Peptides against a protein of PDB entry 3QIS. Designs and how they scored, part 73

Target 1, 334 residues: chain A of PDB entry 3QIS
Amino acid sequence: PSLELSRREFVFENVKFRQLQKEKFQISNNGQVPCHFSFIPKLNDSQYCKPWLRAEPFEGYLEPNETVDISLDVYVSKDSVTILNSGEDKIEDILVLHLDRGKDYFLTISGNYLPSCFGTSLEALCRMKRPIREVPVTKLIDLEEDSFLEKEKSLLQMVPLDEGASERPLQVPKEIWLLVDHLFKYACHQEDLFQTPGMQEELQQIIDCLDTSIPETIPGSNHSVAEALLIFLEALPEPVICYELYQRCLDSAYDPRICRQVISQLPRCHRNVFRYLMAFLRELLKFSEYNSVNANMIATLFTSLLLRPPPNLMARQTPSDRQRAIQFLLGFLL

## One batch from the design tools (peptide; aimed at target 1 D181)

Design b2_p26_4_s3 (made by RFdiffusion4, then SolubleMPNN; from b2_p26_4, 12 letters changed)
Fold by OpenDDE base, seed 5:
Structure b2_p26_4_s3 (fold): chain B 334 residues (1-334), chain A 26 residues (1-26)
Amino acid sequence: as target 1 above (334 residues)
Amino acid sequence: SHEAKLEEMERRVQERLEEFERYEEE
């Protein structure tokens, strides 16, 4: 069996978080026998492609002289955004199109990724006084390393940052401020806030806006701005409540005093973001008659975002653990 | 200026944090 491929080199320019890109090519059976094709893992790989890439179809049959279109889809989700932001991974891959009882065909995937504030650590973002697209990638790496070290120091020692005013981290990421300040101003009376989905086009505009600028106003509907906040929180490499405190939050869930003490042990940036979000959500709840938002809905929604189980415990989360996590957050909303 | 925008941001964040801290003390 043999195949003819219309293209073997694919370039995905300016790949962005949550922006689907597609490149298509044709495969044709130029042989005299039916053939089965499949994308196969390389030696030592578990998957035929990186997590941000897929082929559709990834397998199939071709009759003699049959042609099929294959789509190569590049999509950076929350699961790939952090490693792409850091430059640990890149928009580069090699796909192996295997022909049963035939040869392998190699496809080269290349491109560039544009860093996002989505999927970047709170600590790094607190050090970014400019939009992330203005920050050199080398400096992003340094900021993540410094952020890790400062998080560790903050957990070990309540040392005041005696850093000069120019190097002092922001209290919260400017991106969080921009989103939440917009919602404070414009969304407290918005009916079905956090219940109505945003528009995908508006979400992309908001992401691009936050990555490239410090706007006077966030573009899009209040629903899109609200969903962008949820996406931001979901995309964090570490939740607003650090994984180290997860179990203590569950254990303290019915003691508001202990809950506050647990939050006080968060790294400064995480603690400030938590408190700033709670201040907003409490304000939003004052307008429940207008926005139809209630504490149970908010607690249920935000608990999954703010108080995520550590990756090793995700599969073991009980209904009781979820209820404790919700109760923990309710203690700050009520 | 960019700096003045960040200063205003930090001020407004601080006000909201202090509002929440007062609630944590009640």
Scores: peptide ipSAE 0.507, ipTM 0.934, DockQ to the pose 0.706
OpenDDE base, seeds 1, 2, 3, 4: peptide ipSAE 0.493, 0.505, 0.502, 0.504; ipTM 0.932, 0.934, 0.933, 0.934

Design b2_p26_4_s4 (made by RFdiffusion4, then SolubleMPNN; from b2_p26_4, 11 letters changed)
Fold by OpenDDE base, seed 5:
Structure b2_p26_4_s4 (fold): chain B 334 residues (1-334), chain A 26 residues (1-26)
Amino acid sequence: as target 1 above (334 residues)
Amino acid sequence: SHEAKLEEMERRVQERLERFERAEEE
């Protein structure tokens, strides 16, 4: 069996978070026999491609002289955004198109990723006084490392932040401020806020806006701005309530005093973001007659975002754990 | 200026946080 490929080199320029890119190529059976093709893992890989890449179809049969279009889809989800932002991973891969009883055909995937404030840690973002696209990648790495060290120090209560340093971190990420301040100003009366989805084009514009600028106003509908906040919170590498406090939040869920004590133990940035979000959500709930938003809906929605189970416990989350997590947030909304 | 925008942001965040803290003490 033999295949002819219309293209073997693919370049994905300016790959962005949640922006699908597609490149297509054709494979043709130029042999005399039917052939089965499949994308196969390289030696020591579990998958035929990196998590941000897929081929469609990834396998199939070709009759003699048959041609199939294959789509290479690049999509950076929440699962890949953090490692791409740090430069730990890159838009580079090699695909192996295997022909049964035939040859391997190598496809080269390359490109560049544009960093996003989405998928960046709260601590790193608090240190970013400029849009992330203005920050050199080398400095992003340093900011993440420094942020990790400061988080650990904060959790250990070892060192008061030297309040006098010219490099004092922001109390909250400017991106969170921009989103939430917009919602405070314009969305408290918005009917079905957090229930109506945003527009995908507007979401992309909001992401691009936050990554590249400090706007006076966020573009798009209140629904798109609200969904952008949800996407931001979902994409955080560490949730607003740090994983190390997850179980304590569940254990304290029915004691509002203990809940507040648990939150007080968050790193300063996480604690500020949590309180700032709760302040917004409480304000939003005052307008429930206008926006049809209630505390149970908000708690249910934000619990999955703010109080995520640690990755090792995700598969073990019980309905009781979820209810406790909701109850924990309700104690801050009511 | 950019700095003045960040200062205003930080001020407004602080006011919101302080208001939240007061409402948690009541």
Scores: peptide ipSAE 0.555, ipTM 0.946, DockQ to the pose 0.736
OpenDDE base, seeds 1, 2, 3, 4: peptide ipSAE 0.546, 0.549, 0.554, 0.552; ipTM 0.943, 0.944, 0.946, 0.946

Design b2_p26_5 (made by RFdiffusion4)
Pose (drawn by RFdiffusion4):
Structure b2_p26_5 (pose): chain A 293 residues (1-134, 168-310, 319-334), chain P 26 residues (1-26)
Amino acid sequence: PSLELSRREFVFENVKFRQLQKEKFQISNNGQVPCHFSFIPKLNDSQYCKPWLRAEPFEGYLEPNETVDISLDVYVSKDSVTILNSGEDKIEDILVLHLDRGKDYFLTISGNYLPSCFGTSLEALCRMKRPIRERPLQVPKEIWLLVDHLFKYACHQEDLFQTPGMQEELQQIIDCLDTSIPETIPGSNHSVAEALLIFLEALPEPVICYELYQRCLDSAYDPRICRQVISQLPRCHRNVFRYLMAFLRELLKFSEYNSVNANMIATLFTSLLLRPPPSDRQRAIQFLLGFLL
Amino acid sequence: EEDEESEEWVEEEFEEKREEREELEE
């Protein structure tokens, strides 16, 4: 049971939020007998690697002496973007490739991460006047820029918030917001609209903070009480919530053109603005509908 | 008072955006 590896060191340079990278290498069974390989957790872990990293394939069977290409894939999603933004985690790791009843092969992962305004808290973004990778703001300039674009160009956009944008444009929009305060956000209206949804989803702290979440559901049927729960939010969260509710009510006025109705808004934005750490789903859409109407 | 101020600010921000949109349509 022996393996030959084309390389053991891999570099993921300039890793960005939601931008896929692949570092490929070849494994060859140079032994005389067939072997089984698999990636294993390092002593006392649950997984063989961190969430932003994946091996494809992560296990297999090799006769002497067939070869197999292994793809080491890096993808920073909403799960890891905040810790990598913060520096609580780095683009580094060790993969232990394990031969069943044999040697261990150690693969070193290195590289660097570029922080994004996406996955960054509303509070910190309101404190930062300049782009992240170039008195606090009422709302983060990034969300203002996305909403400003949609308000200007997308009020009459057919199927707004129902048609997915382009992956390439989403990344261009994110990089644009990370590095600039542009005159125009690049990409179609569907891309800008989706980038807004991704922005809300990627927030480390939702627009409606986690501890106020349960109170919102309980209060879902009393508009006076729902508004008061909103008053308990920090200033930047309260402002973003009110700003978005005003924006969505503005879009409802053009529903005959943009097909944006209360049903779709409630089911789309409720889970983004009001996230927990069933029928609560119903009190939640009721909570949000109370503001829209 | 804080809610009133936030609501006023949101109203003003959207009023300005509507005026600018009307000027662009003209």

Design b2_p26_5_s1 (made by RFdiffusion4, then SolubleMPNN; from b2_p26_5, 9 letters changed)
Fold by OpenDDE base, seed 3:
Structure b2_p26_5_s1 (fold): chain B 334 residues (1-334), chain A 26 residues (1-26)
Amino acid sequence: as target 1 above (334 residues)
Amino acid sequence: SEDEEIDKWVEEYFEKLKEEREEEEE
């Protein structure tokens, strides 16, 4: 069996978070026998492609002289955004199109990724005075490494944060401030806030706006701005409540004094973001007659975003753990 | 409150960042 491929090299330029790109190619059975094709993992890979890539179809049968279109879809989700922002991963892959009883055909995927403030750590964002697209990629890597090291030092209580000669970090990321300030100013009376989904086009505009500018006003509907905040919190590599404090939050969920003590142990930026979000959400709850938002809804929604189980415990989260997590957050909303 | 101090600091900081940006574009 043999295949003819219309193209073997694919370039995905300016790949962005949550923006789908598609490239298509044709495969033709130029043999005289039916063939089965499949994309197969490389020797050391569990998947035939990186998490941000897919082929559709990824397998199939071709009769002699049959042709099929294959779509290569590039989509950076929350699961890939952080590693692409840091440059740990790149828009580079090799696909192996296997022909049963035939040969392997290699496809080269290349391109460039445009960093996003979505999926960037709170620590790194607090060090970014400019939009992330204005920050050199080399400096982004350094900011993430430095932010990680400072977080570790702060958690270990070893060295007083040398309040030394480095420019004072932001108390909260500008992106969080912009989102929350907008919602505070314009969305407190918005009916069904956090209950109605935003528009995908508006979400992309909001993301692009936050990545490229410091706007006076965020574009889009209040629903889209609200969903953008949720997406931002979901995409954080480390949740607002650090994984290390997750169990302590659950254990303290019924003691408001201990809950406050646990929050006080967060890294400065995480603590500030948490307090800022709680202040906003408490204010939003005063307008419940207008926005139809209640404490239980907000606690349920935001708990999954702010108080995520560590990846190693995620599969073991009990209903009791979820209830304790919600109760923890309720203690800051009421 | 600590929240009001954060908000005020953030506002003052963003105004400064706008000024610094305008000065770099000139």
Scores: peptide ipSAE 0.037, ipTM 0.671, DockQ to the pose 0.060
OpenDDE base, seeds 1, 2, 4, 5: peptide ipSAE 0.029, 0.034, 0.024, 0.036; ipTM 0.606, 0.660, 0.631, 0.662; seed 2 fails the geometry check

Design b2_p26_5_s2 (made by RFdiffusion4, then SolubleMPNN; from b2_p26_5, 10 letters changed)
Fold by OpenDDE base, seed 4:
Structure b2_p26_5_s2 (fold): chain B 334 residues (1-334), chain A 26 residues (1-26)
Amino acid sequence: as target 1 above (334 residues)
Amino acid sequence: SEDEEIDRWVEERFKELEEENKELEE
């Protein structure tokens, strides 16, 4: 069997978090026999492509002289955003289009990724006084490395390093501040806040706004801004409550004094973001008559975002653990 | 600098919320 491919080189320029890009090509069976095609893993790869790439269809049959359109879809989810922000991964791949009992065809995928504040650590964002798109990628790597080292020192209760000539970190990420301040000012009276989905186009504009500071004001509906906050918290590589404290939060869930002590042991940026979010959510609950928001709904929603089980325990989370996690958060909302 | 202005702005807003939280805890 043999195929003709209309294109073998694909360039995805300016790939962004949650923005789907598509490139299409045709494959044609120029043989006299039916053929089965499939994208196959390279040697030592588990998948035929990187997590941010997909072929559709990824397999199929072609009769003699049949042609099929294949879409190459690039989509950066929460699962790929962190590694792309750090430059650990890149918009580069090679796809192997295999013919059953035939030859392989290689497709080259290339492009560039535009970093996002989504999927960046709270520590790095607290050191990032400018929009992430204005920060050189090399400096982003340095900020993540330095942030990790400071987090570890903070958790170990090591002597506060002399605030050497390192620029004082922000108390909270500016992106969180912008989202929460917008919601506080404009969304406290919004009916069905955090219950109504945002618009995908508005979410993209909000993400771009936070990444670039363009426009100067967060665009979109209150629902889109609220969902953007949820997406931001979901995309964090380390949740607002660090994985190291997860079990202690569950164990303390019915003692408010111990809960406060556990939160006091968070790294400064995580602790500040937690307190800031709890303050906002308590304020939002005062407007429950207008926004239909209640403490149980908020606790249930935000617990999954703020108090995530460590990856090693994720498969073992019991309904009791989830209820304790909700109870822990309720102690800060009530 | 622009960075110092952003830092002050975030710090001021965070202080407002920390003060409100203390008033709610008393």
Scores: peptide ipSAE 0.027, ipTM 0.635, DockQ to the pose 0.067
OpenDDE base, seeds 1, 2, 3, 5: peptide ipSAE 0.024, 0.025, 0.025, 0.026; ipTM 0.634, 0.634, 0.637, 0.639; seed 3 fails the geometry check

Design b2_p26_5_s3 (made by RFdiffusion4, then SolubleMPNN; from b2_p26_5, 10 letters changed)
Fold by OpenDDE base, seed 5:
Structure b2_p26_5_s3 (fold): chain B 334 residues (1-334), chain A 26 residues (1-26)
Amino acid sequence: as target 1 above (334 residues)
Amino acid sequence: SEDEEIDRWVEEQFARLREERKEEEE
């Protein structure tokens, strides 16, 4: 069996968080026998491609002289955004298109990723006074490394950040500040806030706006700005409530005093963001008559974002654990 | 304390935003 491929080299320029890109190619059975094709893992790989890439179809049969279109889809989700932002991963892959009882065909995937404030650590963002797209990639790596070291120091030593020659970190990431500033100003009377989804085009504009500028006004509807805040919180490499405190939050969920003590043990940036968000959400709750937002809805929604189970415990989360997590947040909203 | 500093900062931000919101509702 043999295949002819219309293209073997694919370049995905300016790949962005949550922006789907597609490249298509054709495979043709130029042989005299039916053939089965499949994308196969390389030696030592578990998957045929990186998490941000997929082929559709990834397998199939071709009759003699049959042609099929294959789509290569590049999509950076929350699961890939952090490693791409840091440059740990890149928009580079090699796909192996295997032909049963035939040869392998190699496809080269290349491109560039544009860093996002989405999927960047809170600590790194607190150090970024400029939009992330203005920050050199080398400096992004340094900021993430420094962020990790400060998180560890904050957790271990409770030492005030040395007033060293480094510029004082922001109280909260400017991106969260911009989102909350907009929502506080324009969205308090927005019916079905956090219940109505945003528009995908507007979400992309908001992401691009936050990545590239410090706008006076965020573009898009209040629903899109609200969803952008949810996406931001979901995309964090570590939740606003650090994984190390997850179990303690559940254990303290019915004791408001212990809950506050658990939050006081967060790294400064995480603690600031948590307090800022809780204060904002309490402001929205004053307008419940207009925005249809209530404490139970907000607690249920934000619990999954702010108080995520550690990856090793995700599969074991009980309904009781979820209820405790909701109760933990309710103690800050009421 | 650092906690009192952030709480004050949040209150200052939201005081500003409540003023800006009133100016846009007028």
Scores: peptide ipSAE 0.635, ipTM 0.956, DockQ to the pose 0.793
OpenDDE base, seeds 1, 2, 3, 4: peptide ipSAE 0.634, 0.635, 0.630, 0.634; ipTM 0.956, 0.956, 0.955, 0.956

Design b2_p26_5_s4 (made by RFdiffusion4, then SolubleMPNN; from b2_p26_5, 13 letters changed)
Fold by OpenDDE base, seed 1:
Structure b2_p26_5_s4 (fold): chain B 334 residues (1-334), chain A 26 residues (1-26)
Amino acid sequence: as target 1 above (334 residues)
Amino acid sequence: SEEEEIDKWVEEKFAKLKEERKKEEE
């Protein structure tokens, strides 16, 4: 069997978080026999492509002189955004299109990724006084490394951060501040806030706005801004409540005094973000007659975002653990 | 305490935001 490919080199320019890009090509059976094609893993790979890439269809059957269109889809989810932001991964891959009892055809995928404040650590964002797109990639790497080291220092030593006005981190990421302050200002009376989904186009505009500017106002509906906050919290490489404190939060869930002591042990940026979010949510709950928001709904929604089980425990989370996690957050909302 | 400083900072921010919200409702 043999194939003719219309294209073998693909370039995905300006790949962004949550923005789907598609490149298409055709494969034609120029042989005399039917063929089955599939994308196959390279040597030592478990998957035929990186997590941010897919082929559709990834397999198929072609009669002689039949042609099929294949879509190469690039999509950076929460699962790939952090490693792309750090430059640990890149928009580069090689796909192997295999013919059953035939030869392999290699496809080259290349491109560039545009860093996002989404999927960046709270520690790095607290050091980032400018939009992420204004920060050189080399400096983003340094900021993530320094952020890790300072997180470790803050957990080990209550050392006062050095007083240098230029080097002093923000109390909370400017992106969180912008999102929460917008919602506080404009969305407290918004009916069905956090219950109605945002518009995908508006979400992309909000992400691009936060990545490229410090806006006076966030674009889009209150629903889109609210969902952007949820997406931001979901995309964090480490949740607002650090994984190391997860079990202690569950164990303390029915003791409000111990709950506060557990939160006090968070790294400064995480603690500040947590307290800021809880203060916002308590304010939002005062407008429940207008926004239809209640403490149980909010606690349930934000528990999965703020108090995530460590990845190794996710599959083992009991209904009791979930209820304790919700109860932990309820103690800050009531 | 650091906790009291954070609480004060949060309160001051939300006080400002409440004033800004009121000005937009007027």
Scores: peptide ipSAE 0.207, ipTM 0.819, DockQ to the pose 0.755
OpenDDE base, seeds 2, 3, 4, 5: peptide ipSAE 0.035, 0.029, 0.030, 0.066; ipTM 0.632, 0.639, 0.635, 0.708

Design b2_p26_6 (made by RFdiffusion4)
Pose (drawn by RFdiffusion4):
Structure b2_p26_6 (pose): chain A 293 residues (1-134, 168-310, 319-334), chain P 26 residues (1-26)
Amino acid sequence: PSLELSRREFVFENVKFRQLQKEKFQISNNGQVPCHFSFIPKLNDSQYCKPWLRAEPFEGYLEPNETVDISLDVYVSKDSVTILNSGEDKIEDILVLHLDRGKDYFLTISGNYLPSCFGTSLEALCRMKRPIRERPLQVPKEIWLLVDHLFKYACHQEDLFQTPGMQEELQQIIDCLDTSIPETIPGSNHSVAEALLIFLEALPEPVICYELYQRCLDSAYDPRICRQVISQLPRCHRNVFRYLMAFLRELLKFSEYNSVNANMIATLFTSLLLRPPPSDRQRAIQFLLGFLL
Amino acid sequence: ATPLTEEEYQEMRQRLLEAMLEPPEE
């Protein structure tokens, strides 16, 4: 049971939020007998690697002496973007490739991460007047820029918030917001609209803070009480919520053109603005509908 | 899509700003 590896060290340079990278290498069974390989957790872990990293394939069978290409894939999603933004985690790791009844092969993962305004808290963004990788703002300039673009160009956009944008443009929009305060956000209206949804979804703290979440559901049927729960939010969260509710009410005026109706808004934005740490789903859409109408 | 005129755009921004800056209820 022996393996030959084309390389054991891998570098993921300039890793960005939601931008896929692949570092490939070849495994060859140079032994005399067949072998089984698999990636294993390091002593006392649950997984063999961190969430932003994946091996493809992560296990297999090799006769003597067939070869197999292994793809080490890095993808920073909403699950890891905040800790990598914060520096609580780095683009580094060790993969232990394990031969069943044999040697262990140690693969070193290194590289660097570029922080994004996406996955960054509303509070910190309101305190930063310049792009992240170039008195507080009422709302983060990034969300204002996305909404500003949609207000200007997308009020009559067919199927707004129902058609997915382009992956390439989403990344261009994110990099644009990380590095600039542009005159115009690049990309189609569908891309800008989706980038807004991704922005809300990637927030480490939702627009409606987690501890107020349950109170919102309980209060879902009393508009006076719902508004008061909103008053308990920190200034930046309260402002973003009010700002978005006003924006969505503005879009409802053009529903005959953009097909944006209360039903779609409620089911789309409720889960983004009001996340927990069933029929609560119903009190939640009721909570949000109370503001839209 | 047909964009908003400059007047209509500024009026919409004003309404958003007013809505955001409303005082909290007690």

Design b2_p26_6_s1 (made by RFdiffusion4, then SolubleMPNN; from b2_p26_6, 15 letters changed)
Fold by OpenDDE base, seed 5:
Structure b2_p26_6_s1 (fold): chain B 334 residues (1-334), chain A 26 residues (1-26)
Amino acid sequence: as target 1 above (334 residues)
Amino acid sequence: SKPLSEEEYEEIKKQLEAEMNLPPVS
C-alpha cells in the first residue's frame, strides 16, 4: 500500500482558549491495492495525539485512486488550558499515520499558544496587575510557583502575608472583578440571566478582551458576560473552593456556622473570590422578579463550578453528595 | 465571618479599584 499526502507540516498560529482552528490535508491512494489508514500512538503514548488535537477521520479505507480529506482540529478546552498557560505543554505534536502492512507517514504539528487568564490559578491572577498577554512567560512561571507556595503557607496557617512585600497581590483577580462589576451594573435586571447561553463570538471577544486589556466595558451581551464568568470558574485549575476542603463542605452543609469556618480556611484569594461571588449572587437574587433567577437555580449552577469534587472522586459523586454541595452553597445565598 | 454586606461589597470594590489603579467607574 502507498499514500500520497498533500501536506505533512501544519502550523497553528496564535492558538487561544476555546478557539477552534482547523487545517486540512488530502490523502490519496496512489497504490494498486486498497489500504486501511489509521493514526496510531507513538511507542510511549496512549493516544495518537495530544488532548488539544484531533484528526477527523482518524482512520479509514481508501480504494485505489481514492482521496480523503482529513481535518486536523486544534481546540484548547478547560482540560488543556492550564498546562498550555504554564508552558508545561506546547502546540507541538507528531502524528503517525499508519498504513496496514505499509509505511508510517509522519505529520508535524507546531504553533504557538497565547496565554489566557482562563485556566490560570486565582493566586497567580491576584499577582497580575496587568493583562496576562502583557506578562512575560518567564514571569508567569514564577507567579505560578510563588502562588503555589502562598497557597501552601496559607493552608498551614504559618506566616501572615508579609504586609511589607512591595507588590501586594490583588484581593481578587481583576478579570473576576471586571466580569462581576459589569454584571452588577448592567445585568441585575436581565431576564433569564445564567439561563440563556451567550454567543460564541462574543465569548471569544470577552476572553480576548480580558487577556489583552483592562476594559472600561466588557463587550457582548449580558448573557455572554454571564457565561464568560461561568467558563472562567469552570476553567480554574483549582476551584474557588479548594479540593482539599470539598469533603468538609459536604460534611458541614447543614451547619451554617461550620460552613463559614470552612470558607475562612481557604487561601486568601479563594476566600475573597468566594465571598465576592456570594455577595454578587445575593444582590442578583434581590432582582428575581426581573431576572428570573432563584436561589436553587443559582446554587445548582454555581455548586458545580465552585465546589467541584476532586478529580479522583468525580466519577463517585452520589446524588446525596450533590445535594449536600448545593445545600452548602444555599447557606451563603439565603 | 458574616456574609459580605452591601457596604463590605462596595469597600472591596473600592479596594480593588485602588489596587488596580483603575479610575473609579463613575
Scores: peptide ipSAE 0.102, ipTM 0.726, DockQ to the pose 0.056
OpenDDE base, seeds 1, 2, 3, 4: peptide ipSAE 0.034, 0.044, 0.045, 0.036; ipTM 0.685, 0.697, 0.707, 0.655

Design b2_p26_6_s2 (made by RFdiffusion4, then SolubleMPNN; from b2_p26_6, 14 letters changed)
Fold by OpenDDE base, seed 4:
Structure b2_p26_6_s2 (fold): chain B 334 residues (1-334), chain A 26 residues (1-26)
Amino acid sequence: as target 1 above (334 residues)
Amino acid sequence: SKPLSEEEYQKLLEELQKEMNLPPVE
């Protein structure tokens, strides 16, 4: 079997979070026999491509002189955004197009990723006084490392961070502040807030806006801004309630005093973000007659975002654990 | 718009906290 490939080198410029890019190429069976093709893992890889890359179709059958178009889709989800933001991973891969009983054909994938405030830690964002796209990549790495060290220090030492650091971190990420301030000002009376999906184009504009600027106003509908807040919280590498406190939140779910004590043990930025979000949500609930938002809905929605089970426990979450997690948040909304 | 200075950000956060009846973030 033999294939002809129209292209073997692919460059994905300016890859962004949640922005699909596609490059297409054609494969043709220039042989005399039918062939089955598949993308196969390289030596020591479990997958034929990195998590942000997909081939479609990834396998197929070609008769002699048959031709198929293959799409290479680059999409940075919440699952890949953090490692790309840190530069731990890059927009580089090699695909192996295998022919059954034939040759391997190598495809080179390259490009550049543009960092996002989505999928960046709360700690790092609290240190970023400028839009993430204005921060040098080298400084992003340093900010993530420093953020990890401060998180650990804040968990171990209830000592106030020494007031003497020349660059005090923000109390909350500017991105969260911008989203919540917008929703507070413009969305309190919005019917079906957090129930109606945003527009995908508007979500991309909001993400790009937060990544590149400090806007006076966030673009898009209230629904898109609301969904952008949900996406932001979902994309956090560490949830607003740190994984270390997950079980304690469940155990305290019916004691409002213990719940408040658990929250007081969060790192400063996480604690501030949690308190800020809870107060916004309590304010939003005062407008329930207009926005159709109730405490049970909000608690159910935000529980999965704010109080995630640790990755090792995610598959073991019981309905009882989920109900306790909801009750934990309800104690801050009511 | 000019990027918010730290002072402007802090002031706006304090204003927002006041509007939301948030306890001061100490």
Scores: peptide ipSAE 0.122, ipTM 0.736, DockQ to the pose 0.089
OpenDDE base, seeds 1, 2, 3, 5: peptide ipSAE 0.035, 0.030, 0.033, 0.035; ipTM 0.658, 0.647, 0.673, 0.663

